# Ledger of designs, part 34: peptides against a protein of PDB entry 7MKK

Target 1, 71 residues: chain A of PDB entry 7MKK
Amino acid sequence: SMKEKVKAKLVEIRKFVPFIRRVRIDFQDTLSKVQGHRLDALVNLLDREDVSMSSLNKIEVIIDKLRTRFN

## One batch from the design tools (peptide; made by RFdiffusion4, then SolubleMPNN)

Design b2_p16_8_s3 (from b2_p16_8, 6 letters changed)
Fold by OpenDDE base, seed 2:
Formats: C-alpha cells, structure tokens, sequence
Structure b2_p16_8_s3 (fold): chain B 71 residues (1-71), chain A 16 residues (1-16)
C-alpha cells in the first residue's frame, strides 16, 4: 500500500539522521543561524511519523545535496 | 551550491 511505501521510505531516510546531526555540529561555526535552524528543523521532521511521500522525496534530494557538499 | 540547498530546505519547511 501507499502507507507501507511511506513507512519504508521513512526508515531509509532516517539512516541519514546521524549524518545530518554531524554536519550541523561540524560546520556550526561556518553556518548562519538560519542555516543551522533549518538543519535542526530537518532532523526534528524526521523524528515524526506523519510525513507525506512528497515531503520524503524532497528530503531525499536535500540529503543527496548535503552529502555532495559536506562529503 | 549552498544557497540552492538552503532554498530547498525553505521550500520543504513550507510544505510540512
């Protein structure tokens, strides 16, 4: 079902939460307050279970860009 | 770039 697909995608995306937290800490001195706040909000969003497939697809693109930028 | 990434994060936060 669509609900099962959303749950499976959320499980895969949550594997990158430690990476996002690490980027937030390692680059804290080079990030603006707004940039830091947006990364914190992304982590908090991934703690939720009510995220749409549309949002999860956008989050995947964002994580790929973070990986490219921050190694 | 970093600016494009931050715009994507902003647009995500508007959708949620």
Amino acid sequence: as target 1 above (71 residues)
Amino acid sequence: DMEELMELLEELMKEV
Scores: peptide ipSAE 0.288, ipTM 0.815, DockQ to the pose 0.892
Fold by OpenDDE base, seed 4:
Structure b2_p16_8_s3 (fold): chain B 71 residues (1-71), chain A 16 residues (1-16)
Amino acid sequence: as target 1 above (71 residues)
Amino acid sequence: DMEELMELLEELMKEV
């Protein structure tokens, strides 16, 4: 079902939460306050269970951009 | 909301 696909994608994306947290910490002094807040907001979003497939697809793109820039 | 957060994250990716 669509609900099962969303849950599976959320599980895969959540594997990158430690990476996002690490970027937030390792670059804390170089990130603007706004950038830091956006990363915190991304982590908090991934703690939720009510994230749409559309949002998860956008988050994958964001994580790929983060990975390209920060590792 | 979720939409506002997606916009903010898109902007983040332009700035970093």
Scores: peptide ipSAE 0.235, ipTM 0.767, DockQ to the pose 0.181
Fold by OpenDDE base, seed 1:
Order: sequence, then C-alpha cells, then structure tokens
Structure b2_p16_8_s3 (fold): chain B 71 residues (1-71), chain A 16 residues (1-16)
Amino acid sequence: as target 1 above (71 residues)
Amino acid sequence: DMEELMELLEELMKEV
C-alpha cells in the first residue's frame, strides 16, 4: 500500500539524520541563522510519522545534494 | 549550490 511505501521510505531516509545533524553542527559558524534553522527543521520533520510521499521524495533530493557537498 | 538547496528546503517547509 501507499502507507507501507511511505513507512519504508521514511525508515531509509532516517538513516541520514545523524549526517544532517553533523552537517548542522560542523558548519554552524558558517551558516546563516535561516540556513541553520532550515537544517534543524529538516531533522525535526524526519522525527514525525505524518510525512507525505511527496515530501519524502523532496527530502531525498535534499539529502543527495547535502551528501554531494558535505561528504 | 547552497542557495538552491536552501530554496528546496524552503519549498519543502511550505508543503509540510
């Protein structure tokens, strides 16, 4: 079902939460307040269970861009 | 780049 697909994708994306948190900390002094807040909001969003498949697909693109830039 | 990434994050936060 779509619900099962969402849950499976959320589990896979959550594997990158430690990485996103590390980027946020390591670049804290370089990031603007708005940029830092957006990364914090991304981490907090991934702690939720009510994330749509559309949002998860966008988050995957964002994580891939973060990985390319920050290791 | 970082600007494009931050724009994507902004659009994501509007969708949620």
Scores: peptide ipSAE 0.287, ipTM 0.814, DockQ to the pose 0.872
Fold by OpenDDE base, seed 3:
Structure b2_p16_8_s3 (fold): chain B 71 residues (1-71), chain A 16 residues (1-16)
Amino acid sequence: as target 1 above (71 residues)
Amino acid sequence: DMEELMELLEELMKEV
């Protein structure tokens, strides 16, 4: 079902939460306050269970850009 | 770049 697909994708994306947290800490001194807050908000969003497939697809793009920029 | 990433984050936060 679509519900099962969303849950499966959320599980896969959550594997990158440790990476996002690491970026936030390692670059804390070079990120603006707004940039740091946005990364914190992204982590908090991934703790939710009601994230849509549309949002998960956008988050995947964001994570790919983070990986390109920060290793 | 970082600017584009932050714009994407901003749009994401408006949708949730």
Scores: peptide ipSAE 0.107, ipTM 0.685, DockQ to the pose 0.846

Design b2_p16_8_s4 (from b2_p16_8, 7 letters changed)
Fold by OpenDDE base, seed 2:
Structure b2_p16_8_s4 (fold): chain B 71 residues (1-71), chain A 16 residues (1-16)
Amino acid sequence: as target 1 above (71 residues)
Amino acid sequence: DMDELMELLDELMEEV
């Protein structure tokens, strides 16, 4: 079902939460306050269970861009 | 670039 697909994708995306937190910490001095806040908001969003498939697809793109930028 | 990434984050926060 779509619900099962969303749940499976959320589980896979959550594997990158430690990476996002590490980027936020390691680059804290080089990120602007607004950039840091956006990363914090992304982590907080991934703590929720009610994230849509659309949002999860967008988060995958964001994580890929973070990986390219921050190793 | 970083500006594009931040724009995508802003758009994500508007979608949620």
Scores: peptide ipSAE 0.367, ipTM 0.844, DockQ to the pose 0.847
Fold by OpenDDE base, seed 5:
Structure b2_p16_8_s4 (fold): chain B 71 residues (1-71), chain A 16 residues (1-16)
Amino acid sequence: as target 1 above (71 residues)
Amino acid sequence: DMDELMELLDELMEEV
């Protein structure tokens, strides 16, 4: 079902939460307050269970861009 | 770039 697909995708994306948290902390001094807040909001979003497939697809793109920039 | 990434984050926050 779509619900099962969403849950499976959320599990995969959540594997990157530690990475996002690390980026947020390691680059804290180079990030603006707004940039830091956006990363915090992304982490908080991934802690939720009510994330849509559309949002999860966008989050994958965001994580790929983060990985490209921050390794 | 970072600006594009931040724009995508803003767009994501509007969808949620």
Scores: peptide ipSAE 0.372, ipTM 0.846, DockQ to the pose 0.842
Fold by OpenDDE base, seed 1:
Structure b2_p16_8_s4 (fold): chain B 71 residues (1-71), chain A 16 residues (1-16)
Amino acid sequence: as target 1 above (71 residues)
Amino acid sequence: DMDELMELLDELMEEV
């Protein structure tokens, strides 16, 4: 079902939460307050269970861009 | 770049 696909994708994306948290901390002094807040919001969003497939697809693109830039 | 990434984050926060 779509619900099962969403849950499976969320499990895969959550594997990158430690990476996002590390980026947020390691670059804290170089990020603007707004940039830092956006990364915090992304991590907090991934703690939720009511994230849509559309949002998860966008988050995947964001994580790929973070990985390209921040290792 | 970072600006594009931050724009995508803003769009995401608007969607949720």
Scores: peptide ipSAE 0.370, ipTM 0.845, DockQ to the pose 0.832
Fold by OpenDDE base, seed 4:
Structure b2_p16_8_s4 (fold): chain B 71 residues (1-71), chain A 16 residues (1-16)
Amino acid sequence: as target 1 above (71 residues)
Amino acid sequence: DMDELMELLDELMEEV
């Protein structure tokens, strides 16, 4: 079902939460306040169970861009 | 780039 697909995708994306938190901390002094807040909001969003498939697809793109930029 | 990434984050926050 779509619900099962969303749950599976959320589990996979959550594996990158430690990475996002690490980027936020390691680059805290070089990120603007707004950039830091956006990363914090992304982590908080991934703690929720009610994230749509559309949002999860966008989050995957965001994580791939973060990985490219921050190693 | 970083600006594109931040735009995607803004768009995401508007959708949730």
Scores: peptide ipSAE 0.374, ipTM 0.846, DockQ to the pose 0.850

## One batch from the design tools (peptide; made by RFdiffusion4, then SolubleMPNN)

Design b2_p17_1_s1 (from b2_p17_1 with E8S E15K E16K E17K)
Fold by OpenDDE base, seed 2:
Structure b2_p17_1_s1 (fold): chain B 71 residues (1-71), chain A 17 residues (1-17)
Amino acid sequence: as target 1 above (71 residues)
Amino acid sequence: SELDELLSELEEEIKKK
């Protein structure tokens, strides 16, 4: 079902939460206040269960770009 | 910066909630 697909996608995306937290901390001195807040918001967003597949797909792209930028 | 652009896109997704 679509619900199961969303759950599976969310599980995969959540694997990057530790990475996002590391970026937030490791680059805290070079990130602007707004940038830091946005990273915090991303982590909080991934703790939610009501995220659509569309949003998860977009988040995945953003995380991939973050990985390229910060490692 | 590129980072600002990326995080701005993220902000749009956050606003949907």
Scores: peptide ipSAE 0.182, ipTM 0.714, DockQ to the pose 0.708
Fold by OpenDDE base, seed 5:
Structure b2_p17_1_s1 (fold): chain B 71 residues (1-71), chain A 17 residues (1-17)
Amino acid sequence: as target 1 above (71 residues)
Amino acid sequence: SELDELLSELEEEIKKK
């Protein structure tokens, strides 16, 4: 079901939460306040269970770009 | 910046919640 697919996708995306947190901390002084806030919001968003597949797919792209930029 | 553009997409997703 789509519901199960969403849950599985969320589990996979959550594996990158530690990375996102590390980027937020390591680059805190070079990130703008807005950028820092957005990264915090991303982590908080992934703590939720009501994220749609569409949103998760977009988040995956964002995380991939973060990984490319911040190694 | 590119990061701002990228993270702005996230804000739109959050706003839907």
Scores: peptide ipSAE 0.183, ipTM 0.711, DockQ to the pose 0.760
Fold by OpenDDE base, seed 3:
Parts: sequence; structure tokens; C-alpha cells
Structure b2_p17_1_s1 (fold): chain B 71 residues (1-71), chain A 17 residues (1-17)
Amino acid sequence: as target 1 above (71 residues)
Amino acid sequence: SELDELLSELEEEIKKK
């Protein structure tokens, strides 16, 4: 079902939460306040269970671009 | 910056909730 597909996608995206937290900490002194707050918000968003497949797909693209820049 | 652009896209998703 679509519900199960969303759940599976969320599990896969959550694998990157440790990476996002690491970027937030390692670059805290060079990130602007707004950049740091946005990274915190991304982690908080992924803690939720009501994120749509559309949103998860967009988040995946953003994380891929972050990975290219920061590792 | 590039980072600001990427994270601005994220904010579009956050404000939906």
C-alpha cells in the first residue's frame, strides 16, 4: 500500500539523521544562525510520522546535495 | 549562498506542517 511505501521511505531517509546532526555540530562556528536553525528543523521534521511521499522525495534531493557539499 | 538556497527549499516543506 501507499501507506507502507511512505513508511519504508521515511525509514530510509532517517538513516541520514546522524549525518545531518554531524554537519550541524562540525560546522556550527561557520554556519549562520538561520542555517543552523534550518538544519535543526530538518531533523525535527524527520522525527514526525505524518510526512508525505512528495515531501520525502524533496528531502532526499536536499540531503543528497548536502552530502555532496559536506562529504 | 548555495546552502541557503538548499535550506530554503526545506522551509517550503516545513511550513506545510
Scores: peptide ipSAE 0.182, ipTM 0.712, DockQ to the pose 0.717
Fold by OpenDDE base, seed 1:
Structure b2_p17_1_s1 (fold): chain B 71 residues (1-71), chain A 17 residues (1-17)
Amino acid sequence: as target 1 above (71 residues)
Amino acid sequence: SELDELLSELEEEIKKK
């Protein structure tokens, strides 16, 4: 079902939460308030259970680009 | 910045709290 697909996708995306948290901490002194808050909000979003497949697909692309930039 | 551009794509989703 679509519900099960969303759950599976969320599990995969959550594997990158530690990476996002690390970026937030490692670059805390250089990030603007807005940038830091957005990263915090992204982590908080991934802690939720009602994230749509559309949102998860967008997040996956964003995380891929973040990984390319921040290793 | 590039980071702002990337994260701005998620603003609508982030605000759905």
Scores: peptide ipSAE 0.184, ipTM 0.713, DockQ to the pose 0.763

Design b2_p17_1_s2 (from b2_p17_1, 6 letters changed)
Fold by OpenDDE base, seed 2:
Structure b2_p17_1_s2 (fold): chain B 71 residues (1-71), chain A 17 residues (1-17)
Amino acid sequence: as target 1 above (71 residues)
Amino acid sequence: SDLDKLLQELMEEIEKK
């Protein structure tokens, strides 16, 4: 079901939360305040269970961009 | 930047809920 697919995607994306938190801290001086705030919001979102597949797909792309820029 | 655009889009989706 779609619900099961969302749950599975959420589990996979949550594996990157430590990485996102690390980027947020280590590159705080490089990131703009707006970027930092939005990353904080992203991490908070991943603590929730009611995240849409659309949001999860966007987060996956964001993580890829972060990995490219910040290793 | 692409990152800024993606983050903006995500924030807009969160706000819709």
Scores: peptide ipSAE 0.640, ipTM 0.893, DockQ to the pose 0.947
Fold by OpenDDE base, seed 4:
Structure b2_p17_1_s2 (fold): chain B 71 residues (1-71), chain A 17 residues (1-17)
Amino acid sequence: as target 1 above (71 residues)
Amino acid sequence: SDLDKLLQELMEEIEKK
């Protein structure tokens, strides 16, 4: 079911929370205030259980962009 | 940037009720 797929995706994406937090802190001076705020909101979103598949897919792409830019 | 656009899209989605 879609619900099960969302739960599975959320579990996988949450594995990257430490990475996102590290980027947010380590590159705080490089990121704009807006970027930093949005990353904070992203991390906070992943603490929730009611995240949509659309959001999770966007977060996956964001993580890929962060990885290419910040390792 | 692409990153900014993606982050903005995500924020807009979060704001949807």
Scores: peptide ipSAE 0.639, ipTM 0.889, DockQ to the pose 0.901
Fold by OpenDDE base, seed 3:
Structure b2_p17_1_s2 (fold): chain B 71 residues (1-71), chain A 17 residues (1-17)
Amino acid sequence: as target 1 above (71 residues)
Amino acid sequence: SDLDKLLQELMEEIEKK
């Protein structure tokens, strides 16, 4: 079901939370205030269970961009 | 930047909830 797919996607995306937190801290002086604040909001969002598939797909692309730039 | 655009789109989705 779609519900099961969302749950599975959320589990996979959460594996990158430590990476996102490290980017936020290690590059705090390089990131703009807006970028830093939005990364904080992204991490907070992933603590929730009611995250949509569309949001999870966007987060996946964001992680790819962060990996390209910062690792 | 592409990153900024993606982050903004995500924030807009969060605001809908």
Scores: peptide ipSAE 0.641, ipTM 0.893, DockQ to the pose 0.945
Fold by OpenDDE base, seed 1:
Structure b2_p17_1_s2 (fold): chain B 71 residues (1-71), chain A 17 residues (1-17)
Amino acid sequence: as target 1 above (71 residues)
Amino acid sequence: SDLDKLLQELMEEIEKK
């Protein structure tokens, strides 16, 4: 079911939370305040269980961009 | 930037809940 797929995707995306937190801290001086705030919101979103597949797919692309830019 | 656009789109989705 879609519900099961979302749950599985959420589990996979959560594996990157430590990376996102590290980017937020390590590059705090170079990130804009808006970027920092949005990354904080992203991490907070992943603590929830009612995350949509659309949001999870967007987060996956965001993580890809962060990995390219910040290792 | 692409990152900013993606982050903005995500924020907009969160706000729609």
Scores: peptide ipSAE 0.640, ipTM 0.892, DockQ to the pose 0.941

Design b2_p17_1_s3 (from b2_p17_1 with E8S E15K E16K E17Q)
Fold by OpenDDE base, seed 3:
Structure b2_p17_1_s3 (fold): chain B 71 residues (1-71), chain A 17 residues (1-17)
Amino acid sequence: as target 1 above (71 residues)
Amino acid sequence: SELDELLSELEEEIKKQ
């Protein structure tokens, strides 16, 4: 079902949460206030269970771009 | 900055929640 697909996608995206937290900490002194807040908000967003497949797909692309920049 | 542009894309998804 679509519900099961969303759940599976969320599990896969959450694998990147440790990476996002690491970027937030390692670059805390060089990130602007708004940049840091947005990274915090991303982690909080991925803790939710009501994120749509459309949003998860967009978030995946954004995380891939972050990975390219920071590692 | 490039980072600001990238995180601005994220902001749109954050606002939906």
Scores: peptide ipSAE 0.357, ipTM 0.845, DockQ to the pose 0.667
Fold by OpenDDE base, seed 2:
Structure b2_p17_1_s3 (fold): chain B 71 residues (1-71), chain A 17 residues (1-17)
Amino acid sequence: as target 1 above (71 residues)
Amino acid sequence: SELDELLSELEEEIKKQ
């Protein structure tokens, strides 16, 4: 079902939460306040269960870009 | 900056929730 697909996608994306938290901390001194807040918001967003597949797909692309920039 | 542009894309998704 679509619900199961969303759950599976969310599980995969959540694997990057530790990475996002690490970026937030390691680059805290160089990130602007707004940048830091957006990273915090991303982590909080991934704790939710009501995120659509469309949003999850977009988030995955964004995380990939973050990974490229921060290693 | 490029980072600002990237995180701005994220902001749009955050607003939808």
Scores: peptide ipSAE 0.362, ipTM 0.846, DockQ to the pose 0.670
Fold by OpenDDE base, seed 1:
Structure b2_p17_1_s3 (fold): chain B 71 residues (1-71), chain A 17 residues (1-17)
Amino acid sequence: as target 1 above (71 residues)
Amino acid sequence: SELDELLSELEEEIKKQ
């Protein structure tokens, strides 16, 4: 079902939460408040269970770009 | 900045929730 597909996708994307948290902490002194808040919001978003497949697909692309930038 | 551009795309998705 679509519900099960969403759950599976969310599990895969959540594997990057430690990376996002690390970026937030390692660059805390150089990030603007807005940048830091957006990273915090991303982590909080991935803790939710009501995120659509469309949103998860877009988030995955954004995380890939973050990984390229921050290694 | 480039980071702001990436995070702006993200903010759009955050606001949908």
Scores: peptide ipSAE 0.357, ipTM 0.843, DockQ to the pose 0.676
Fold by OpenDDE base, seed 4:
Order: C-alpha cells, then sequence, then structure tokens
Structure b2_p17_1_s3 (fold): chain B 71 residues (1-71), chain A 17 residues (1-17)
C-alpha cells in the first residue's frame, strides 16, 4: 500500500539523520542562523510520521545535494 | 549562496507540513 511505501521511504531517509546532525554541528560556526534553523527543522520533520511521499522524494534529493557539498 | 538556494528548497517542503 501507499502507506507502507511511505513508511519504508521514511525509514530509508532517516538513515541520513546522523549525517544532517553532523553537518549542523561541524559547521555550526560557519552556518548562518537561518541555515542552521533549516537543518534543525529538517531533522524535526523526519521525526514525523505524516510526511507525504512527494515531500520525502524531494527531501531525498536535497539530502543528496547536501551529501555532495559536505562529503 | 548555493547553500541558501538548496536550503530554500527545503524550506518549501517544511512549510507544507
Amino acid sequence: as target 1 above (71 residues)
Amino acid sequence: SELDELLSELEEEIKKQ
């Protein structure tokens, strides 16, 4: 079902939460306040269970871009 | 900056929730 697919996708994306947290901490002194807040919000968003597949797919792309930028 | 542009895309998704 779509619900199961969303749950599976969320599990996969949550694997990147440690990476996001590392970026937030490692670059805390160089990130602007708004940049830091957005990263914090991303982590918080991934703690939710009501995120749509569309949003999860977009978030995955964004995380991939972050990975490219921050290794 | 490029980072701001990237995070702005994220902001759009955050606002949907």
Scores: peptide ipSAE 0.359, ipTM 0.845, DockQ to the pose 0.671

Design b2_p17_1_s4 (from b2_p17_1, 7 letters changed)
Fold by OpenDDE base, seed 3:
Structure b2_p17_1_s4 (fold): chain B 71 residues (1-71), chain A 17 residues (1-17)
Amino acid sequence: as target 1 above (71 residues)
Amino acid sequence: SDLDKLLDELMEEIKKQ
């Protein structure tokens, strides 16, 4: 079901939360205030269970951009 | 940047939820 697919995607995306937190802290002086705030909001969103597939797909692309820029 | 655009889109989705 779609619900099961969303839950599976959420589990996989949550594996990158430590990486996102490290980027947020290690590059705090490089990131703008608004970028930092948005990353904090992203991490907080992943603590919820009602995240949409659309949001999860966007977060996956964001993670790819962060990996490219910050490794 | 692409990153800023993606973050903006995500923030808008959060507001709708």
Scores: peptide ipSAE 0.602, ipTM 0.895, DockQ to the pose 0.940
Fold by OpenDDE base, seed 4:
Order: structure tokens, then C-alpha cells, then sequence
Structure b2_p17_1_s4 (fold): chain B 71 residues (1-71), chain A 17 residues (1-17)
């Protein structure tokens, strides 16, 4: 079901939370304040259980871009 | 940047939730 797919995707995306937190801290001076706040909001969103597939797909692309830029 | 656009889109999604 779509609900199960969302849950599975959320579990996979949560594996990257430590990476996102690390980018947020290690590159705090490189990121704009707005970017930093958005990353904080992203991490906070992933603590929720009612995250949409649309949001999870966007977060996946964001993680890929962070990896390209910062790792 | 592309990253900023994606972050903006995500923030809009969060606002809808």
C-alpha cells in the first residue's frame, strides 16, 4: 500500500539524519542563515510519522545535492 | 540555486501539513 511505501521511505531517509545534522554544523559558516534554518526544519520534519511521499522524495534529492556539495 | 529551490518547495510542503 501507499502507506507502507511511505513508512519504508521514511525509514530509509531517516538514516541520513546524522549526515544532515553534520552538514548543518560543519558548514554552518558556509550555509546561509536561511539554508541553515531550512535544514533544521527538514530534520524536525523527519521526527514526525505523517510525512508525505512528496516531501520524502524532495528530501532525497536534497540529500543527494548535499552529498555532492559537501561530501 | 537548485538547492534553495528544493528547500523552498519543501518548506511549502511543510506549511501544508
Amino acid sequence: as target 1 above (71 residues)
Amino acid sequence: SDLDKLLDELMEEIKKQ
Scores: peptide ipSAE 0.593, ipTM 0.892, DockQ to the pose 0.932
Fold by OpenDDE base, seed 1:
Structure b2_p17_1_s4 (fold): chain B 71 residues (1-71), chain A 17 residues (1-17)
Amino acid sequence: as target 1 above (71 residues)
Amino acid sequence: SDLDKLLDELMEEIKKQ
């Protein structure tokens, strides 16, 4: 079901939370205030259980961009 | 930037939840 697919993807995306937190801290001086706030909001969103597939797909692309730029 | 656009889109989705 779609619900099961969302849960599975959320588990996979959460594996990158430590990476996102490190980017937020290690590059705090180079990130804009807005970028930092948005990354904080992204991490907070992943603590929830009611995250949509659309949001998870966007987060996956965001992680790809962060990995390319910061690791 | 592409990153800013993606983050902005995500923020808009969060507001809808």
Scores: peptide ipSAE 0.601, ipTM 0.894, DockQ to the pose 0.935
Fold by OpenDDE base, seed 5:
Structure b2_p17_1_s4 (fold): chain B 71 residues (1-71), chain A 17 residues (1-17)
Amino acid sequence: as target 1 above (71 residues)
Amino acid sequence: SDLDKLLDELMEEIKKQ
């Protein structure tokens, strides 16, 4: 079911939370204030269980871009 | 940037939840 797919995706995306937090801190001066705030909101979102598949797919792309830019 | 656009879209989705 879609519900099961969302839960599985959420579990996988949560594995990158430590990385996102690290980028947020280590590159705070490189990121704009807006980018920093949005990354904080992203991390907070992943603490919830009611995250949509659309949001999770966007977060996956965001993580890929962060990995490319910040290793 | 593409990153900013994606982050903005995500923020809009959060607002709808």
Scores: peptide ipSAE 0.599, ipTM 0.894, DockQ to the pose 0.929

Design b2_p17_2_s1 (from b2_p17_2, 6 letters changed)
Fold by OpenDDE base, seed 4:
Structure b2_p17_2_s1 (fold): chain B 71 residues (1-71), chain A 17 residues (1-17)
Amino acid sequence: as target 1 above (71 residues)
Amino acid sequence: DDEELLELLDEALETHK
C-alpha cells in the first residue's frame, strides 16, 4: 500500500539524519542563519511520521545536494 | 506546510552558499 511505501521510504531517508546533523554542526560558521534554521527544521520534520511521499521525494533530492556540497 | 519548508530550504542552499 501507499502507506507502507511511505513508511519504508521514511525509514530509508532517516538514515541520513545523522549526516544532516553533522552538516549543521560542522558547517555552522559557514552556513547563514537562514540555512542553519532550515536544516534544523528538516531534521525536525524527519522526526515526524506524517510526512507525505511527495515531501520524502523532495527531501531525497535535497539530501543529494547536501552530499554533493558537504560530503 | 512541509512542501513550502522544503522549497525554502532548497532556495536557501542555492542562493546563500
Scores: peptide ipSAE 0.534, ipTM 0.862, DockQ to the pose 0.102; fails the geometry check
Fold by OpenDDE base, seed 5:
Structure b2_p17_2_s1 (fold): chain B 71 residues (1-71), chain A 17 residues (1-17)
Amino acid sequence: as target 1 above (71 residues)
Amino acid sequence: DDEELLELLDEALETHK
């Protein structure tokens, strides 16, 4: 079901939470305040279970951008 | 709003200091 797919996607995306946290910390001086705040909000979002597939797909793209830029 | 947050984040990452 779509619900199961969302749950599975969320589990996979959450594997990148440590990476996101590291980017936030390791590049805190390089990031603007707004960038840092938005990364914090992203981590907080991923603590929730009520995230849409649309959002998760967008998050995946963002993580790919982070990986390219910061790792 | 999650979609708004993600859009703002994407924009923030693209913005230069």
Scores: peptide ipSAE 0.531, ipTM 0.857, DockQ to the pose 0.098
Fold by OpenDDE base, seed 2:
Structure b2_p17_2_s1 (fold): chain B 71 residues (1-71), chain A 17 residues (1-17)
Amino acid sequence: as target 1 above (71 residues)
Amino acid sequence: DDEELLELLDEALETHK
């Protein structure tokens, strides 16, 4: 079901939460205030269960960008 | 709105130092 697919995707995306937190802290001095705030909001979003597949797909792309730029 | 948040985050990352 779509619900099961979303749950599975969310589990996979959540594996990157520690990485996002590390970026937020390790690069705090180089990030703008806006960038830092948006990263905090992303972490909070991933703590929820009611996230759409569309959002999860976008988050995956964003995580890839973070990995390229900060790792 | 989650979609708006993600768009704003994506835009914010474009101007990384």
Scores: peptide ipSAE 0.532, ipTM 0.860, DockQ to the pose 0.097
Fold by OpenDDE base, seed 1:
Structure b2_p17_2_s1 (fold): chain B 71 residues (1-71), chain A 17 residues (1-17)
Amino acid sequence: as target 1 above (71 residues)
Amino acid sequence: DDEELLELLDEALETHK
């Protein structure tokens, strides 16, 4: 079902939460306040279970951008 | 709104300080 697909996608995306947290901390002196706040909000979003497939797909693209710039 | 948050995050990441 679509619900099961969303749950599976969320599990995969959550594997990057430690990476996002490390970016937030390791680059705290370089990131603007707004960038830091947005990263915090992203982590908070991934703590939820009610995230749409559309959102998860967008998050995947954002994580790819983070990986390119910070790793 | 999640879509708005993700849009704002994407914009924030494209901003160079």
Scores: peptide ipSAE 0.530, ipTM 0.859, DockQ to the pose 0.097

